# Peptides against a protein of PDB entry 4GMN: the designs that were tried, part 279

Target 1, 375 residues: chain A of PDB entry 4GMN
Amino acid sequence: RYANITLLALVTLASIGTDFQETLVKGNQGSRESPISAADEEWNGFDDADGDAMDVDQKSSSGEDQEEDYEEIDVKEDDEDDDDDSITSEMQADMERVVGADGTDDGDLEDLPTLRELIQTAVPQLIRLSNLPIDSDESLTIQSHALSALNNISWTISCLEFANGENANIHNAWYPTAKKIWRKTILPILEADSADLKLATQVTSLAWAVARVLHGETPTDGNPHRKFISLYHSSKQQAGGNSNSIEEPEDPFQGLGVKCIGVVGSLAHDPAPIEVNREVGVFLVTLLRQSNNVPPAEIVEALNQLFDIYGDEELACDKEVFWKDGFLKHLEEFLPKMRTLTKGIDKRTQPELRTRADEALLNLGRFVQYKKKHA

## One batch from the design tools (peptide; made by RFdiffusion4, then SolubleMPNN)

Design b2_p27_3_s3 (from b2_p27_3, 22 letters changed)
Fold by OpenDDE base, seed 5:
Structure b2_p27_3_s3 (fold): chain B 375 residues (1-375), chain A 27 residues (1-27)
Amino acid sequence: as target 1 above (375 residues)
Amino acid sequence: SRQEYLRRVTRRENQQNLQESLESLLK
């Protein structure tokens, strides 16, 4: 009886986290009047200061390269109008305020009562439930549901803009809680070294969501980046043997490998220790060098993480790692392999993977050119 | 955007986790 009430409460919190994310996505789409085609979003890490538009003098060599019509993948969001009115009017009002709020510097969540209760009341209980001794299938189920709820909440919050002081009140409220999730939920589970790939996937997803807000300020105690790199390698060794491998998720981007890359990439951002940055950077570049045996989605994520980590030339990691360890050469040598990899993805069967690979290929070309200009 | 992509990936993950959680309650 108590267990069922606890499970229902955990599922409800997981639902709230999901619904909040959907509302944030819809709200951000509604405010952007201009359909910036997903293809035209330039990698924002290049300082636009020198308005030398790379006039790529496309010398029209009149090769009849068929303009492959980028069919706008009208991702028909099947508006399954599941009018699941599960969002309270108060929650909806909080979400609308988060999407529309020019960041008022008032560090209080007074105007966001539902989000305040979620962070201050619900999350501390979820952390407690995720740390229960696992002595029964019931305790394992409670842990899994608590991790799912923490995941959904953490991912939703990680989708808020925090640049330029936007949502500073939410950031300031979340930041200490995110560190608490890391220290009390993520680290203990990673240290338990469980052979449970489901639990490892759940904790890695949560770790990615948390690390997307904390970045290089994520606690470095116990070298968590090495644990996730080890988990990446261990997951690849297990997938080759027993048919009881957790079915690789149908979505290539939901794989444990992608999640591990996302976590370690996020952990390597400034102000991460240079040695942490180096170990992660070497790991990511090594994936590109071994690309023949790496899933395309992991290559896409590894590239994107490399762009985010090493996009700013003012950061210590640019000089001390990127240039010092010769990463540009490896990226340049990878360009022709990336072109082959991207062209090998069937647009019909894997449209999203192809689109993301095309974007990553374009950004790789731009990134290599940028770094060569600033050498 | 990459941010919008991450939001979509996150949405799918959250929906999958919710579905698995609901299916676990129905057993």
Scores: peptide ipSAE 0.064, ipTM 0.745, DockQ to the pose 0.814
Fold by OpenDDE base, seed 4:
Structure b2_p27_3_s3 (fold): chain B 375 residues (1-375), chain A 27 residues (1-27)
Amino acid sequence: as target 1 above (375 residues)
Amino acid sequence: SRQEYLRRVTRRENQQNLQESLESLLK
């Protein structure tokens, strides 16, 4: 009984975290409606002429009119508009404020009561539930649901813009909580060295969401980047040996390999320790060198991480890692391989993967050209 | 944009997590 109530509450929190994301996306679209001037692209008409008039013979077979009197069951549509407006008016109001708030620096969420309660009240309980002793299948289930709820919340918050002091109030409220998730949920699970690939995937997803906000300020205690690199390699070894089809997620970008790359890439951003940056940078560049055996989605993520980490020439990692370790040469040598890889992706079967690969290829060309000018 | 992509990835992941969560409650 108590377990079922706890599970229901966790599912509800995971749902709220998802709905909150949808509302954030809708609110952010409203601000970007600059009127796209309808440029009159003259659609040149398809000219194709000649379709021959095949004479389909009208055979008239006179099947009998059985008037089956279908009694119109007047199904009174009781329009019980169960407006399952799962989004409370308070959540919607919070979302409108998140999109419009020139965030004052105080980290106070007085104007965002739902988000405040989510961060201050719900998340600390989810952290506790995710870090319970595992002694039963029920405790594993509770942990999984708590991780899912933390994942949904953390990913939603990580989709906010925090650059240039945007959403500073949310950032400042989330930042200590994100560090707490890292230290109390992510690290303990990573240290338990579980062979459970599902749990590893869940914690890696959560770690990516958290690290997308904390970046190089993510706690480096216990070298978590090495644990995720090890997890990446271990996941590849297991996929090769056991014909237990862990069904590769239908979405190539939901793979554990992509998630591992996303985490370690995020951990390597300034102000990360230069040796952490180096180890991650070498890992990412090594994936590009071994690209023949690496899924295209992982290559796309690895490229995107490399661009984010090494895009700024003023950062210490540019001089001490990128230039010193000769990364430009590896990126330049990878350009023709990336063109081949991208062209090999079928636009019909994998349109998203192709779009992301085309974007990453374009950015790689620009990045290499940029770095060559600043050499 | 990359941000829009990450939002889509996040949304799919959140939906999968919710689906798995619901399926776990129905067992």
Scores: peptide ipSAE 0.084, ipTM 0.750, DockQ to the pose 0.819
Fold by OpenDDE base, seed 3:
Structure b2_p27_3_s3 (fold): chain B 375 residues (1-375), chain A 27 residues (1-27)
Amino acid sequence: as target 1 above (375 residues)
Amino acid sequence: SRQEYLRRVTRRENQQNLQESLESLLK
């Protein structure tokens, strides 16, 4: 009886976390008049304003460009106005405020009561439930549901913009709680070295969501990046042996490998220790070198992480890792392989994977050119 | 956009987690 009530409460909190995300997405779409098309978040490098337009007179070699008519698949989002009455008027009002507010730096959430109660009241209880002694299937179920609820909340918050001081009040309120999730939930589960791939996937997803906000300020105690790298390798060894038991998620981007890459990439951002950055950078570059045996979604994530980690030339990791360890050469050598990989993805069967691979290929070209200019 | 991708990933993951949670509640 008490367990079923606890489980129902955890499912309800996980649902609230999802509904909050949907409200956040709708709110952000309403404030940004320009649909930032999925294609327009190209890595532009640093806009050096003084770039003399070198007129590269590329002579018109008259190759018959077969205009492959890119039928713009007008994905009619059928606005099924499912009036999902699940979104409380308070949650909607909080999201409208998050989208419209000049972030205060005080971490005060007086104007965001629903988000405040999620962070201050719900999350601390979920952390406690995730730390229960595992002595029964019931305690394991409670842990799984607590992790699910923490995941949904953490991912939703991680989808807020925090760059340039945006949402600073939310960031400052979440940051200590995110560190608490890391130290009290994620680290203990990672240290238990469980052979449970389901639990490993849940904790890795939660770790990615948390690390997307904490970045290089994620606690480095116990070398968590090495644990996730080890988990990545272990997951590949198990998948190669028992093809029957791990249903590969239908979504290529939900794979444990992608999640591991996302975590370690996020952990390697400044101000991460240079050695942590190096170990992660070498791991990511090694995936590109071994790309023939790496799922395309993992390559896309590894590239995106490399661009984020090494995009800024003013960071210590640019000089001490990127240039010192010769990463540019490996990225340049990978360009032809990425073109082949991307072209090998069927647009009809895997449209999202193809779109993300095309974006990552374009960004790889730009990134290599940028780094060559700044060599 | 990368943000849109991460939102889609998050949405699918949240849906899967909810489904698993509901299935676990019904057992």
Scores: peptide ipSAE 0.065, ipTM 0.748, DockQ to the pose 0.838
Fold by OpenDDE base, seed 2:
Structure b2_p27_3_s3 (fold): chain B 375 residues (1-375), chain A 27 residues (1-27)
Amino acid sequence: as target 1 above (375 residues)
Amino acid sequence: SRQEYLRRVTRRENQQNLQESLESLLK
């Protein structure tokens, strides 16, 4: 009885975390009726003030490329207007405030009462529930649901813009709680070295969401980046052997490998210790070198992490790791392999993976060109 | 944008976690 009430409360908190995200997405779409030109898909690190549109002289190599008939696959956006009326008027008002408020620097959530209660009241209880001694299937179920609720909340918050002091009030309220999730929930589960791949996937997802806000300020105690790299390798070894294939998630980007890459990439951002950055950077570049045996979604995530980590030339990691360890050469050598990999993805069966691979390929070309100009 | 991609990934992850949570309550 008490367990079922606890489980229902945890599912309700996980639902609230999801609905809050949907409201954030809808609120941010309504303000974006400005035509976001295809330029906003560009990696923002290349704002060189010199507006010289490089006329890419398309030297017309007269390859007789067969006009493959572009059947306009009318991607009916099934706007399943799931009018899930579950968005409380209070949550909607909180979201309108998050989207519309010039974020005052004060870590005060007075104007965001729902988010305040979620961070200050709900999350500390979820952390407690995720740390229960596992002595029964009931305690394991409670832990899993608490991790799911923490995941949904943490991911939702991680989708807010915090660059340039945006949402500083939310950031300041979340930051100590995010560190508490890391130290009290994530690290103890990682240290328990459980053979439970489901639990490992849940904690890795949560770790990615938390690390997307904390970045290089994520606590380095116990070298968590090495634990996630080890988990990445262990997950690849297990998938090859036992016919109890945890069904690879239908979404290639929901795989444990992608999540591990996302975590370690986020952990390697400035101000991470240079040795942490190096170990992660070498791991990511090694995936590109071994790309023939790496899922395309993991390559896309590894590239995106490399762009984010090494996009700023003013950071110590650019000189001490990127240039010193010769990463540019590896990226340049990978460019033709990425073209082949991307072309090998069927647009019909994996449209999102193809789109993300095309984007990552474009950004790789730009990144290599940028780094060559700034060498 | 990458941010919009991450939001879509997050939305799917949250939805999957919610579905798994609901399925776990129904068992």
Scores: peptide ipSAE 0.070, ipTM 0.748, DockQ to the pose 0.830

Design b2_p27_3_s4 (from b2_p27_3, 21 letters changed)
Fold by OpenDDE base, seed 3:
Structure b2_p27_3_s4 (fold): chain B 375 residues (1-375), chain A 27 residues (1-27)
Amino acid sequence: as target 1 above (375 residues)
Amino acid sequence: SRLEYQRRIAQRENKSNLEESLKTLLS
């Protein structure tokens, strides 16, 4: 009886976290007049300042360019006007304020009462429920639902812009709570070294969402990056052996391998310890070297993480890891492999994976070129 | 954008977790 009420409350909190995310996505679409073409999604780490137009005199060889009719994938917005009034007017007003808020620097959520209650009241209870002694299937179920609710909230918050002091009030309110989730929920479950791949996947998803906000300020106690690297390798060994294939999620980006890469990549950002950065960087570069046995989605995520970690030449990790460990050579040697990999993805069967691989290939070319100019 | 990619991941993570939570609640 009490468990069913607790489970219902946890599912309700997970639903609220989803509804908030959907509202944030809709609100951000309305503010962007021009759909930035997915092709114009450049890695923003390069200052375009050196407008030295290398006049690449591309001799017009008049090859008959077959106009491949790019069928505009008319994404029918199914205007399911499901007026699912599930989002309270207060939640909608909070999300509209989050999307529209010019950054007031005070960590006060006075103007965001629903988000304040979510962070200050709900999350501490979810942390408590995720830390219950596992003594029954019921306690395991409660933990799983608490992790799901924490995940939904954490992912939603991690999708807010915090660069350049944007949403500083939310960042400042979330930051101590995110560290508490890490220390009280994530670390204890990782340290328990459970053979439960479902629990490991839930914790890794939560860890990724939390680490996307904390980055290199994520607590390094117990070397969690090594635990996630170990989990990555263990997940690959199990997928090869047991015919109980955990059904690889239909979405290639939902795989445990992608999640592990996302976590460790996020943990390696400045101001992470240089040794943590090195271990993660070597792991990511090693995936590229072994790309023939790595799912394309994991390669895309590994590239994106490498661009973020090593995109800034002013950071200590650029000189101390990227250049010292010779990462540029490995990235350059990977370019032709990435072109082959990307071209091998069918646009009709895996349109998103293809788009993300095309973006990652473009950014890899630009990144290698940038790093060669700064060599 | 990278942010849009991250939002799509987050949306799918949230949906998947909610669906799994609902399945477990209804079983």
Scores: peptide ipSAE 0.179, ipTM 0.812, DockQ to the pose 0.826; fails the geometry check
Fold by OpenDDE base, seed 5:
Structure b2_p27_3_s4 (fold): chain B 375 residues (1-375), chain A 27 residues (1-27)
Amino acid sequence: as target 1 above (375 residues)
Amino acid sequence: SRLEYQRRIAQRENKSNLEESLKTLLS
């Protein structure tokens, strides 16, 4: 009886986190009157203040450009109008404020009472529940649901813009809580060395969501990047052996491998220690070199992480890792392999994976050209 | 945008986690 009430409360908190995210996504779509086609969002390199927008004067060499009709993947959101009226009027009002508000710099959430209670009251309880001793199937279930709720909340908050001081109040409220999730929930579970791949996947997803906000400010205690790299390799060894492979998620981007790459990539951002950055960068570049045995979604994520980590030439990691360890050469050598990989993805059966691979291929070409000009 | 892509990943993560949570409650 008490357990069922606790489980219901945890599922309700997970639902609240999902509903907040959906409202944020819808709010951002509604404010963009012009559908900027997702395909035309070029990786504009980090804007050097000098507005030499790379007018890549595409001298149209009149090759028969097969207009690959970029079928706009009308992701019909199946409006399953599950009118789950779970969004309280207060939650909706808080989300509308988050989408529209210039962040106040004071870290106060006075104007966001539901989000405040979620961060200050609910999340600390979820952290406590995720750290209960596992002594029963019931305690394992409670942990899983607590991790799910933490995941949903953390992913939702990680979708807010925090650049340029945007949402600074939310960032300032979340930042200490995110560090607490990392130290109290993520690290202890990673240290327990559980053979439970489900638990490992949940913790890795949570770690990615948290690391997407903390980046290089994520606590480096116990070298967590090495634990996630080890988990990546261990997951690949297990998938090859037993026919009870956890059904690879139907979505190639939901795989444990992608999540591990996302975590370690996020951990390697400035101001991460240069040695952490190097170990992650070498891991990511090694995946590209071994691309024949790596799922396409993991290659896409690895490329995206490399672009984020090494896109800014003013960062210490550009000189001390990217140039010093010769990453450009590996990216150039990978470019023809990426073209082959991308062309090998069926647009009909895996439309999103193809679109993301096409984007990553385009960005790889641009990134290589950028780095060659700034050499 | 890359941010929109990350939001789509996050939405799917949240949906998947919720669906798993619901399946576990209904079992």
Scores: peptide ipSAE 0.171, ipTM 0.808, DockQ to the pose 0.802; fails the geometry check
Fold by OpenDDE base, seed 2:
Structure b2_p27_3_s4 (fold): chain B 375 residues (1-375), chain A 27 residues (1-27)
Amino acid sequence: as target 1 above (375 residues)
Amino acid sequence: SRLEYQRRIAQRENKSNLEESLKTLLS
């Protein structure tokens, strides 16, 4: 009886976290009526205020590549508007405030009562449930559901903009809780060194969501980046040996490898210790060098993480790691491989993976050019 | 945007976690 009530409550909390995310996305789409074409979000680097518009002289090399008129199969995403009326008027009002409010710097969530209760009341209970002694299948189930709920909440919060002091109230409320999730949920599970790949995937997803907010301020105790790198390698060794049904998630970006890359990349952001940054940077660059044996989605994520970590030339990691360890050469040498990799992705069978690979290829070209100018 | 990409990842993570949670409740 108590277990079933606990499970129902945990699933309800996971659902609430999803509904918040959906409301946040819908609210942001409604304010952006201008279709920013997905193609034009260049990694612009840091805006140096010197407005020399790079006239990218499109030297149209007129290679008469035959326009095979690929009929745009208008894949109507049937947005099944499952109007699941599950979004409470209170949750909608909280999300409308998050989307519409000039972030008042007051670290109080007085104006966001649902989010406040979620962070201050629900999450501490989920942390306790995720950190229970595993003594039964019931306790393992409770842990899994608590991790799922923590994931949904953490991912939702990680999708808020916190740059330039935006949502500072939410950030300030979440930050100490995120550190508690890291120390009380993530680290103990990682230290248990469980052979349970499901649990490892859940905790790695949670770690990614948490690390996307904490970045280099994520607690470095016990070198968690090395544990995730080890988990990455272990997951590849297991996938190669036992043909057992770890159903690779149908979505290439949901793979444990991608999640591990996302975590370690996020952990390596400033102000991470330079040695943590170096170990992660070397790991990511090594994936690019070994790209023939790496899933395309992991390459895309590794590139995105490299752009984020080393995009700012004012950061200590630029001089002490990027330039010192010769990363530019490796990125430049990877450009032709990335072009081949991207072209090898079928647009019909893997449209999203292709789009993300095209974006990452474009950004890689720009990033290499940027770094060559600032050498 | 990068933020929209991250949001789509988060939505898929949330959906996947919810689906797994529901599957476990229904089993």
Scores: peptide ipSAE 0.173, ipTM 0.809, DockQ to the pose 0.807; fails the geometry check
Fold by OpenDDE base, seed 4:
Structure b2_p27_3_s4 (fold): chain B 375 residues (1-375), chain A 27 residues (1-27)
Amino acid sequence: as target 1 above (375 residues)
Amino acid sequence: SRLEYQRRIAQRENKSNLEESLKTLLS
């Protein structure tokens, strides 16, 4: 009973995070005429094909037509439907304000009451639920749902622009909470060294969402970048040995390897310690050197992270890592391999992967040219 | 844009997490 109520509340919080994200996407589409066609991916229903057609012999029993006058009980549909729309409308109104606000004001989340309650009230409870001692399948289920809800919220917030003081109020409210998620949820789960790849995937997804806001200000305690690099390598070793069909996620960008790259890339941004940046940079460049054995989606993510980390020549990591460790040479040597890799992706079967690879290839060429000019 | 890419990843993450949550609630 209490478990089911907790699960329902966690599913509701995960739904809220999704609805906020959808509203953010719709609000940003309204300002830019580019019709991202909502691919109505039709929910292909369960083809339960195993209808064993039991031939039930139609015995023709001639039972008499008693016209039982079914009194049409006029069940007044009590219009109780109005209350569910109210929460979604307030959430929508908050997210519409977030999309429309040139919010230069260091204002409290006073103008964003739903987002405020989500960050200040709901997230702290989710952090507690994600840190329950795992002593039962029920506690594991609660942890998983709490991680899912934290993930949805964190990913949604990570899609806001925080550059140049945009959404500063939301950033300032989220930043301490994001650090709390990192220290209280992510680090303890990473330190538990669980062989559970599902849990590892969930925590890595959450870590990526959180690190996309915190960047190099993510707490470096316990060298989390090395834990995610280790997790990356461990995930590759398990996939190679047992044909336990960990169904490769249908989306190549949802793979644990991509998530690990996204996390460590985000952790390596300024003001990350130069040694953290170096270890991540070497990891990413090593993936490019070993690209024949690396999924294309991981290569795309590794390239994007390298562009983001080393795109600014004024940062200490440009001189102390990028140039000092000779990363340009590795990027140049990878350019022809990336062209081959990108051309090898079928546009019909993997249209997004191909699009992202084409973008990453274009950016790699530009980045190499940029760095050569600034050498 | 990079932001649109990140938003699409986030949408898929959120959808997947919700679908898993619903599956576990219905089991």
Scores: peptide ipSAE 0.177, ipTM 0.807, DockQ to the pose 0.815

